# Ledger of designs, part 137: peptides against a protein of PDB entry 2AKA

Target 1, 299 residues: chain A of PDB entry 2AKA
Amino acid sequence: MEDLIPLVNRLQDAFSAIGQNADLDLPQIAVVGGQSAGKSSVLENFVGRDFLPRGSGIVTRRPLVLQLVNSTTEYAEFLHCKGKKFTDFEEVRLEIEAETDRVTGTNKGISPVPINLRVYSPHVLNLTLVDLPGMTKVPVGDQPPDIEFQIRDMLMQFVTKENCLILAVSPANSDLANSDALKIAKEVDPQGQRTIGVITKLDLMDEGTDARDVLENKLLPLRRGYIGVVNRSQKDIDGKKDITAALAAERKFFLSHPSYRHLADRMGTPYLQKVLNQQLTNHIRDTLPGLRNKLQSQL

## One batch from the design tools (peptide; made by RFdiffusion4, then SolubleMPNN)

Design b2_p21_6_s3 (from b2_p21_6, 10 letters changed)
Fold by OpenDDE base, seed 2:
Structure b2_p21_6_s3 (fold): chain B 299 residues (1-299), chain A 21 residues (1-21)
Amino acid sequence: as target 1 above (299 residues)
Amino acid sequence: SAKELEELLEEVDEKAEELAK
């Protein structure tokens, strides 16, 4: 069972190399969220490294197929530059930025062409995520006026697929009823069968308010439920606060909070990683027999 | 390569058959 995710990774790489990725319904997890929802911080917390582009507005401008592989060694590899092993994760960030700019130019446009990044680490579980551009309503800089619709169209290419699970990332310090992530998930998954909810910024909620009802799956029920996380603050990121220390602080937050203490063992980034690994593995197991038949018909 | 893809598809077939039992 532990080999199912690596097997699908090899399929993803093979189909990316031949340009057929868009037509394949591979078992995968697409990550969706509004701009500044904390999506990039969640992904970096899985790796334990700062490696994603940062800035205002749209940070992710191409789909990022992030393949996490448990290994005794720590390094990253890109599909577009095979044979180069990255051990400095700042160089990984720079390569993502350079490869993005090579295709989109300097006008902060978007492209549907994926970047494939594999990260080997002793600190990760086997897990593949497709990071998608953050949903926005307001063009910034030289972005086209229809950027909102371009992003939505790109997201729909992934989230409409039957074998795509949806990781919907929503900030707790905003009205969850207006969450862009939950709205798009509800549109393509009205019964909530494929959606996993992630609630970020729980530490930034107004005093006297909490997200307990959401986390207990009582407000907007999803079959796969909700998991709360606490990311580093922007000040902590700028100050290069260690991610390991941030994960310890996250655990302390849930344990010490009156509204979340009883949920603490089912919250936080480490628990989220475990859940996603298990759900993806099970999903591959359930879908692979059907996928075989589809692949044979297309060859 | 085409050969590598064929080998990968064979592995997928074998694994899919195993999971279908």
Scores: peptide ipSAE 0.226, ipTM 0.850, DockQ to the pose 0.724
Fold by OpenDDE base, seed 3:
Structure b2_p21_6_s3 (fold): chain B 299 residues (1-299), chain A 21 residues (1-21)
Amino acid sequence: as target 1 above (299 residues)
Amino acid sequence: SAKELEELLEEVDEKAEELAK
């Protein structure tokens, strides 16, 4: 079963190359959340490297198909520049920015055309995620006034697909009932069958408050449940705090917190990565026969 | 290429059949 994710990766690459990505219901996980919800930090924590664009406002402006592949070596490859191996993850970040700007221009517009990035690493499990633009209501720079709706339309192209799992990223230090991620997930997945909840910023909650009820799946129940994570602060990111140290701190946070200690073994970035690997693998297994039949009927 | 896609689809077909057993 370990070969299922790589197989789907090859399908994603092939369909991307022929421009048919939008029409195919491939088994995948789409990452959704409001701006500053911590999506990029979650993805970087999986890789253990800083490689995603940073900044204020809309940072992700194209879908990023992030294909993590367990390997003895560490490097990245883009589908749009085949044969080039990136070992410096700063160069990966720059390439994402350059490729985004090439298509969207300098006005910070968005495009539904994915960037396909494959990262080989000994520190990752096989896992493919589609990082989507953060939901926002405020245009930045020369963005059109309807940018909110453009983003929503883009997200809907992915999350409405039946074979799309939804990784809904919500910050704990905000009202979860008003979570953009959970709202859009509930809109397209009202029964909570395809949605995995991620709760970030648990360390930034007000004193005397906790997200225990959410993490125990009691407040807003999802079939696939919730996983809490603690990301690096913006200060830590700017200070280039080591991700390994951050992961250790995350573990310590859950173990030492009175409200979360009993959940600690089912929390944190490493556990999230494991769960996503397993869920994606199982999801591919369940959907691949149907996908085959659909593809054959279209040939 | 179209040929590469066809080959990939064959692999998918084989894997799907394997999973259906």
Scores: peptide ipSAE 0.245, ipTM 0.857, DockQ to the pose 0.731
Fold by OpenDDE base, seed 1:
Structure b2_p21_6_s3 (fold): chain B 299 residues (1-299), chain A 21 residues (1-21)
Amino acid sequence: as target 1 above (299 residues)
Amino acid sequence: SAKELEELLEEVDEKAEELAK
């Protein structure tokens, strides 16, 4: 079963190369959340590198198909730049920014055309995620006034597909009833069959409050449950705090917190990565026979 | 290429048949 994710990766690359985009219902995990919900930090914590664009407002402006591949070596490759191996992850970040600007221009607009990035690393499990633009209500800079609706329309192209799992990223220090991620997930997955909840910023909650009821799947139940994570603070990111040290601090947070200690073995970034690997593998196994039949009928 | 895509689809077909057993 370890070869299922690489097989679907090859399908994703092939369809991207012929411009098929999101027309085919490939088994995949789409990452959704409001701006500043912590999506980029979760993805970077999987790799253990700073490689995603940072800034205020809408940072991700094209879908990023992030293919993590367990390997003895560490490097990255882009589908649009075949044959070039990136070993400096700052150069990876710059290439994402350059390729985004090439298509969207300088007005900070969005494009539905994916960027395909493959990262080989000894620190990752095989895992493919589609990072989507953060949901927003307020245009910034030269963005069009209808940018909110453009983003929502783009997200809907992915999350409405039956074979798309939804990684809904919500910050704990905001009202979860108003979570953009959980709202869009509920709209397209009303029975909670395709949605995995990620709760970030647990360390930023007010003293005397906790998200125990959410993490125990008692408040807003999802079939696939919730996983809490603790990302690096903006200060830690700016100060280039080591991600390995941050992961150790995350473990310590859950173990030492009275409300989360009993859940500690089912929380944190390493556990999230393991769960997503298993969920995606099983999902591909279940959907691949149907996908074959669909491909034979359409191509 | 079209040939590469065809080969990939054959691999998908074989794997799907294996999983359906």
Scores: peptide ipSAE 0.252, ipTM 0.857, DockQ to the pose 0.704
Fold by OpenDDE base, seed 4:
Structure b2_p21_6_s3 (fold): chain B 299 residues (1-299), chain A 21 residues (1-21)
Amino acid sequence: as target 1 above (299 residues)
Amino acid sequence: SAKELEELLEEVDEKAEELAK
């Protein structure tokens, strides 16, 4: 079963190359969340490198198919730059930005055309995620006034697919009942069958408050449950705090917090990565026979 | 290439058959 994710990765690459990504219901995990919900930080924490564009407003403007592959070596490759191995993850970030701008222009618009990025690392489990633009209601810069709807329409192209799992990223320091991620997930997955909840910013909650009920799946139940994580603060990012130290701090946070200590072994970025690997693998196993049948009918 | 895609689809088919057993 360890080869299922790589197999689907090859399918993703092949279909991306022929421009038919939109019509295929490939087993995948789409990452959704509001702006500043912590999506990019979660993904970077998986890799252990800073490599995603940062900034205010809509940072992710194209779907990013992030294929994590466990390897003895550490490097990145883009599908649009075959044969080029990136070992400097700052260059990876710059390439994402350049490739995004190449298609969208300078107006900070969005495009539904994915960027396919594969990261080989000894620090990752095999895992493929589709990072989607953050949901927003406020246009920035030269963005069109209907950017909210454009983003929503783009997200819907992914999350409405039956074989799409949804990684809904919500910050704990905001009203979870109003989480954009959970709202869109509920819209397309009303029974909570395809949604995995991620709760970020648990360390930023007001003193005396906690998200225990959410994390215990008691408030807004999802079949696949919730996993809490603690990302680096903006101060930590600006101070170039390494991700390894941040992961240690995250572990310490859960272990030392009275409300979360009993959940600590089922919280944090490493556990999330493991769960996602398992969920995706199982999901591919369950869906691949049906996918085969569909592909054969098209051929 | 078309040939590479065909080969990939064959691998998918084989794997799907294996999983359906």
Scores: peptide ipSAE 0.259, ipTM 0.860, DockQ to the pose 0.710

Design b2_p21_6_s4 (from b2_p21_6, 8 letters changed)
Fold by OpenDDE base, seed 1:
Structure b2_p21_6_s4 (fold): chain B 299 residues (1-299), chain A 21 residues (1-21)
Amino acid sequence: as target 1 above (299 residues)
Amino acid sequence: SAAELEAILEEVDKLAEELAK
């Protein structure tokens, strides 16, 4: 069976070119989470490169459509600068920042206009994700006082769509019952049909505590379940710890932890990639016929 | 099938182009 994800990428690019991306109910996975929940680290771990903006407060300020494509070569390209191939991922980061600032200005505001980034790599599975701004309640810098609601409204434009799957990223070292990601997911997906839970920072939990009940889907059940991951620490990121080495450490963490060993084969970043690839593929198969009919009826 | 979905995608692409006119 041919991979359907690259086919949908063409549609996504076409819709972006006509400026209707936000209004179309394309099969997609939207990534949601509070600020510092670990969203960027999860995405970078998929690619095996540091390429997302860093900083305090709201880091992602525009939707980032991240199209991962398995390839024999490694490079990135943006829809807004066709023909330019990026092989240095630091330049990719800089381009995201520059393009964000071009539209949002200097006030660190947000814009609903997506950035479309395609990454070719031998180390990725075919996967498309829409990274959304982190939810926050506290404006920073020159951000408008209603930034919380602006972010929420932007997220709702994506996650309310029936064909949108929700990757809800929550840190384990915080009360999961108060997770911003799970709250917004529950609001738009009350039956938990479209939500995939990702639990980060499992290595930062207090001694004697664990997230076993959550990961076993017993505490806050989701149809699509939960996957735990261990990201690089901020110290590791600052020290430019190799992501490949971090993935090995993640595997070791789950295997050696008394509460997670029995789940180890269904945890970690590599497993998450496989699950998301399969979930998205199946979702595309199920939704595209309906999308075609809807679009045809609009002509 | 994958082939059927590819055909749908091609059609959807054409429809999207028409909607943009």
Scores: peptide ipSAE 0.031, ipTM 0.663, DockQ to the pose 0.063
Fold by OpenDDE base, seed 2:
Structure b2_p21_6_s4 (fold): chain B 299 residues (1-299), chain A 21 residues (1-21)
Amino acid sequence: as target 1 above (299 residues)
Amino acid sequence: SAAELEAILEEVDKLAEELAK
């Protein structure tokens, strides 16, 4: 069943090449969340490498189609530079930044034109995600005053599609009732059928507080539930803390926390990867016949 | 173009057939 994801990857690549991405509702997972919600850290934890742009404000400024492919070898490839294999993931980060700047310029603007990145690794499950710009209300640098709405409009191009699953990333150390991710998800998926909740920064919650009710799907119920994760701190990232060590610390966190111990087997980055792989695979299986018919009708 | 879409469909069908084995 894992072979369905590579099939959709080929479709994504083909449609990107012909510029008709907007005409097809491909089964995919869009990642949404406010700025600093921890989206980039979650994605990097899947790969086990630091490869995404870092900084203040809007870091992701173009949609990043991240295609993870389980392989015996580890390397990355971009659709815009075919034939070049990246084995240094710092170079991957630099290429994302360069390609982003090529299209958006120096004004820190955004573009709806996707970057397609495929990562082969023995440490990943087959999984395709679309990382979207973080929602914000505050323009930075030379960004236009309506940047909030530009980002929102970009997100809506993805999350309104019926075949799009939504990975809503929310930090636990903020009021979840005000989560940008959950708000936009509720707007386009009022019944909570397409939304998977991810709760980050559980380790940064105030003493005496926890997100147990959310993680147990009791506060803001989603059909697909919530998964808690613990990312590296900014200090750990700056200090080049190994992601493998961070994943071990995450496991320890859930096992040792009195509020989360009973949920530990259904929490953490590895479990999230597994769930997303399974959900995407099943979603592809369910939607592929309809997609085929739609393609046929366009001939 | 129609030709491009047809090529994509053929590829999809081929892959689907392989997956059905």
Scores: peptide ipSAE 0.047, ipTM 0.708, DockQ to the pose 0.360; fails the geometry check
Fold by OpenDDE base, seed 5:
Structure b2_p21_6_s4 (fold): chain B 299 residues (1-299), chain A 21 residues (1-21)
Amino acid sequence: as target 1 above (299 residues)
Amino acid sequence: SAAELEAILEEVDKLAEELAK
């Protein structure tokens, strides 16, 4: 059987080229979370490179369709500039920023028009994610006063679709009951069938507190469960701390923590990547028969 | 292109049929 993820990638590219992405219910994983929840760090950890824009407020301002493809070579390619291979991931970051600014301007506005980025790497599993703008309640800079609702409307275009899995990213050092990611997930997936919980910032929790109950799926149960991760600090990111070293530190964190030791084999970024690859593959398999008829109707 | 899309859809159709068996 052919690998299903590359097939869906080709579909995504084809529909993006004709401007019909919004009307497609493709099997995909949408990444949702509040600003500073750690979404960008999770994605960069998958790639093992710093390549996403950084800054205060809303960093991702357009949907980023991130297609990870396992390959013997390492390079990135954008759909909007086919044929150009990026081997320097700093240039990838700059291209994302430039392409974002081209459409949104410099006022930090948002656009629902996706950026399609494919990353070939020997260090990734086949995986496609749609990184969405971080949810916020407070406009910054020249953002319109209704930016919160604009972001929500954009997210809803993805997460309301039945074939969309939701990667809900929530920081552990904030009240999980107030997690924007879990709130929106619960709104569109009340039975918790399509939602995968990611808990970040476990290393930043107050002494004497832990997220064990959440990670054991006992507090806010999701069918697909929760996976904890430890991202680099902002200082580490600014200092260009090696992601490989950070992943080793993450493993050590879970193994050495009294509350998480028993879960350590089902935690961390590498495990998350594996789970997402498997879940996406299975999800494509399950939805493909129904997708066929829908796709044919769009010809 | 439309031709590329049709080719992809045909591939999806074949895979869907295989999975339905």
Scores: peptide ipSAE 0.055, ipTM 0.715, DockQ to the pose 0.667
Fold by OpenDDE base, seed 4:
Structure b2_p21_6_s4 (fold): chain B 299 residues (1-299), chain A 21 residues (1-21)
Amino acid sequence: as target 1 above (299 residues)
Amino acid sequence: SAAELEAILEEVDKLAEELAK
């Protein structure tokens, strides 16, 4: 059933070509979260490569349609660079940055024009995510004063769609009541039907505190639940700790933690990938008939 | 079934192409 995702990818690519003004509600997962919530790290952990822009403030400044495709080979392709296969993921990162800057300029502004990136890898499950700019309240650099609202408006273009699932990424070391991700999700999905919660930075929580109640779906219930992950620390990233080692450390973290050991099999990046694959696949199955009818009615 | 969904996607693709004209 996971083969449905690549099929929808073709549809997504086709619809991207006709422009964003198309009133199309494609089944998709939008990734939302505040700045530094750990979104990029989660995505990189899926791929097992460092390939996303790094830095302070707003890193993702254009929607990134990340199409993960399970394959025997490992390479990346951009829709805007037809025929070029990237095997060096550092070059992928540079291309994202270059393409972003080409459109937004040097002021670190944002653009609603997506970057379409397809990654073939033996280490991924079929999965398509739309990474969206991190929510912020503070402009950086030459960003316009209303950058917060620009980002919000961009996010709303995705998350308000009925066929959009929301991957809400929230750090555990912050008050979840103030989670930008959960707030926006609650606004557009008040019943928690389309939202999947990801809790990052569990390893950075204060001693004596835990997110057990959240992860057990008891604090802020979501129909689709919560999954905790442990990303590489900044020190680990700077030290070039590989993602494979980080995933092992993540597993160890959950297994050894008194508050999480009983949840360990339903936590971590690999489990998250599996869940997202299944969720997206099921969502595609449920929404495609309606999408067909909608398209047919527009002819 | 997967086959049925694939058929739907093919149809949707065709429809999308027509809409893009």
Scores: peptide ipSAE 0.029, ipTM 0.656, DockQ to the pose 0.064

Design b2_p21_7_s1 (from b2_p21_7, 7 letters changed)
Fold by OpenDDE base, seed 2:
Structure b2_p21_7_s1 (fold): chain B 299 residues (1-299), chain A 21 residues (1-21)
Amino acid sequence: as target 1 above (299 residues)
Amino acid sequence: SLQQAIEEVEELIKELEELQK
């Protein structure tokens, strides 16, 4: 089963090359959440590198297919520039920005055309995620006034697919009942069969409040449950706080918090990676028979 | 090339079939 995720990655790349990727319901995980929900930080914590664009408003403006591959080597490669190995992850960030701007222009518009990025690292588990633009209600720059609906339509192209799992990222310091991520997940997955909840910003909750009931799956139950994480603060990011140090601080947070210490072994970024790897592997196994039949019919 | 991509897909289908056994 260890080879299932890399095999699906190769299928994804091959079909992208022949222009049929959009018609394939490949087993994958789509990442959804509002702007500033912490999606980029979660993904960077998986890789252990700063490599995603930063800024105000919409950061992700094209779907980013992030293929994590456990390897003895550490480098990144884009599908649009095969053979070029990136070892400097700042250059990876710059390439994402350049490739995004090449298609969308300077107006901060969006495009549904994915960027495919593969990261080889000894620090990752095999995992494929599709990072999607953050949901927003406020246009920035020269964005069209209907940008909210454009983003929503783009998300629907992924999350409505039966073989798509949904990683719903919600900040704990906001009203979870009004979470953009959980709202869209409930719309397309009303029985909560395909949705995994991630709760960020647990360290930023008001004094005397906690998200214990959510993390225990008692408030808004999902079949696949919730996992809490603690990302680096904006101050930590600006100060170039090491991700390894941040992961240690996250572990300490859960272990020392009165409301979360009993859940600590089922919380944090490393546990989230393990769960996602397991869930995706099992999902691929379950969908393989149908996928084979569909692929054969398209050849 | 397009032809190479098609051949790769065919090989991947074969690998999937083998993994399903």
Scores: peptide ipSAE 0.121, ipTM 0.774, DockQ to the pose 0.088
Fold by OpenDDE base, seed 4:
Structure b2_p21_7_s1 (fold): chain B 299 residues (1-299), chain A 21 residues (1-21)
Amino acid sequence: as target 1 above (299 residues)
Amino acid sequence: SLQQAIEEVEELIKELEELQK
């Protein structure tokens, strides 16, 4: 069953090459969140490398199919440039930016055409995520005034599919009732069957406040629950703080926090990776019977 | 190539069939 994720990865690659039909509903996890929700940091924490574009506003401007593959080696490969192995993850970042700009131009527009990136690493579990543009209401640069709706429409192409799990990333230091991620998830998954909540920025909450009730799944219940994480601060990122050190700090945070200590073993980036791997694997298994028929219909 | 991609898809379908047994 461990090999189900790689199998679906191969399906994704193959269909990307021939032009994937919009009707294809592959088991996947779509990552959604507002701008600055910490989405990119979560993904980088999985890999243990800085490799995603950073900045203000919309950072991800194309869907990024991020295929994490556990391996003894560490390198990245893009589907659009097969045979080139990237061992410098700064070069990975630059390639994402270049490939994005090639399609969208320099106006910071968006495109629904995915970038397919596979990362081999001993530090990852097998996991495929579709990183989607951050939801925003404010156009930046030369973006069209309706960029908000363009992003939403793009997200909806993924999250409306029944076989799509939703990783909803929300910052704890903002009103969770106004979480863009949870709102869109609730819209397409009203019963909370396909949504995994990730709560970031727990370390940035006001003194005397906590997200315990949310993390205990008591406030806005999701079938698949919530996992809290602590990402590197922007200062830490700019200072190139080691992700391993950040993960240790995250563990310390949960263990030492009065409100979260009892949850510490079910929190943090490593636990999130494990849960996502398991949930995706199980989800693939459950959808396999229908998947074959759907795939055959695409030929 | 497109042909290779099609062949890969067909092979993957076969693998899925075996997994469903």
Scores: peptide ipSAE 0.102, ipTM 0.758, DockQ to the pose 0.089
Fold by OpenDDE base, seed 1:
Structure b2_p21_7_s1 (fold): chain B 299 residues (1-299), chain A 21 residues (1-21)
Amino acid sequence: as target 1 above (299 residues)
Amino acid sequence: SLQQAIEEVEELIKELEELQK
């Protein structure tokens, strides 16, 4: 079963090349969340490298199909520049920015055309995620006044698909009842069958408050539950704090917190990776019979 | 090329069928 994710990755690449990806309901996980919800930090923590664009406002402006592959070697490859191996992840970041700008122009607009990035690493589990633009209500710079709706329409192209799992990323230091991620998930998955909740910024909650009820799946229940994570602060990122050290700090946070200690073994970035790997593998297995028939009909 | 991509898809479908057994 461990070979299912790589096989679907090859399938994704092949269909991307022929421009038919929009018509396929491939088993995948779409990552959704408001701007600054911590999506990029979660993905970078999986890889253990800084490689995603950073900044204020809309950072992700094209879907990023991130294919993580466990390997003895560490490097990245883009589908749009096949054969070039990136070992410097800063160059990976620059390539994402350049490829984004090539399609969207200089107005900080968005495009529904995915960037396909494969990362080989000994530190990752096999996992494919589609990182989507962060939801926003306020245009910045030269963005179109209807950018909110453009982003929403783009997200809907992914999350409305039956075979799409939804990784809903919400910050704990904001009202979770008003989470953009959970709202869009509820719209397309009203019974919470396809949604996995990720709660970030647990370390930034006001003193005397906690997200225990959410993490215990008691407040806004999802079939697939919630996983809390602690990402590096912006100060830590700017200071180039090592991700390995950050993961250790995350573990310490959960173990030492009175409200989360009992959940510690089911929290944190490493556990999230494991859960996503397992859920994606199982999801692929369950959808394979139907996928074959759909693929044959598309040829 | 487009032709190569089509051929790859066809092979992947066969692999998927084998994994379903």
Scores: peptide ipSAE 0.121, ipTM 0.769, DockQ to the pose 0.088
Fold by OpenDDE base, seed 3:
Structure b2_p21_7_s1 (fold): chain B 299 residues (1-299), chain A 21 residues (1-21)
Amino acid sequence: as target 1 above (299 residues)
Amino acid sequence: SLQQAIEEVEELIKELEELQK
C-alpha cells in the first residue's frame, strides 16, 4: 500500500504543529553519515534536482524532513510557508538556507527543530527521509567547540527511536570500519535490524580495489543489506551536470565494472529509491497498530 | 492551532484504520 507513506506524512506534519514535546516515534528513515559522505547527493538524485545547500563543513544544520510524493506535477512546499508552491528548485535551496539561518543565526550553529519539505514529482516514488547534520569533529567559523557532541546528540534523538530506520551513508574510498554512519548505527542498532547501508564514491576507489565484499554483505553484514551508488562529482555538481545523465553513467559504471557487474541490478540510485519505498511502506504497516494505540491513548 | 492539529491527527488515525481494512 503505497498510500501509507503520504498518510504518515500528514501525521508527521500534524505532530510537528503540536510542538517538540510530542514523543514522535513515527516510522521514518533517518539519513546519517559523515560530512562529505554524499548524503545530499543521494537525496538530490532521488528528486532529479539540485535543491540542497552546498558547501564545506556542516551544510545541514537542522533536520530536513524530506517528503517525496509521486505526482503528475512537479513542485515543492514547506510546512513553515503553507500555500506557497516552489517550482524553481534554486528557490527551494535558498528557502532552506534562509529558514536555517532564521533559527540558528549566522554562527553556523545547529538546531534540532526540523524543516519540513514536501516535493511532488512524477520522477519520485513516495518516500520520506530525515536528512540529519553530517557528523564532524572540527568546528568551523563561530561554531561551538563541542559541535561534534551537539550533532551526535541531535542524531541520537532520531536514531534511538525504535520505529526509525537508519540509512547509513558511507564512502567507499574510506575505511568502512571507521565509517561514522556505521558506528552510530551499530551503537543504537547492534543487531543491524534497522540499518540500510549506502556505499557512495565507488568510482573514487583506488585502482585495483573494490567494495565487492561490502556490497555482497559479507564484510559487515546488515539484515537490510547494502546498496552502492555513484553520485556526481563536486565538479559535476558545480557545473550543473544533468542528473539524468549522471544516473545513466551510474548504471554504466556498475554494468561495466568487473567486480560489480553481477550486482548491477541491485545497485544504483533508482534501485535504492525503490528499496527504500518498499522498506518504508512495510515498516509503516508493521508499526501502525502500535502507533495507533499510542496516539489514541494520548488523545 | 494546537486544537486544530489534534483534530487533524484524529482524522488521520481514522483514515489509517480505514486503509488497514
Scores: peptide ipSAE 0.107, ipTM 0.760, DockQ to the pose 0.088

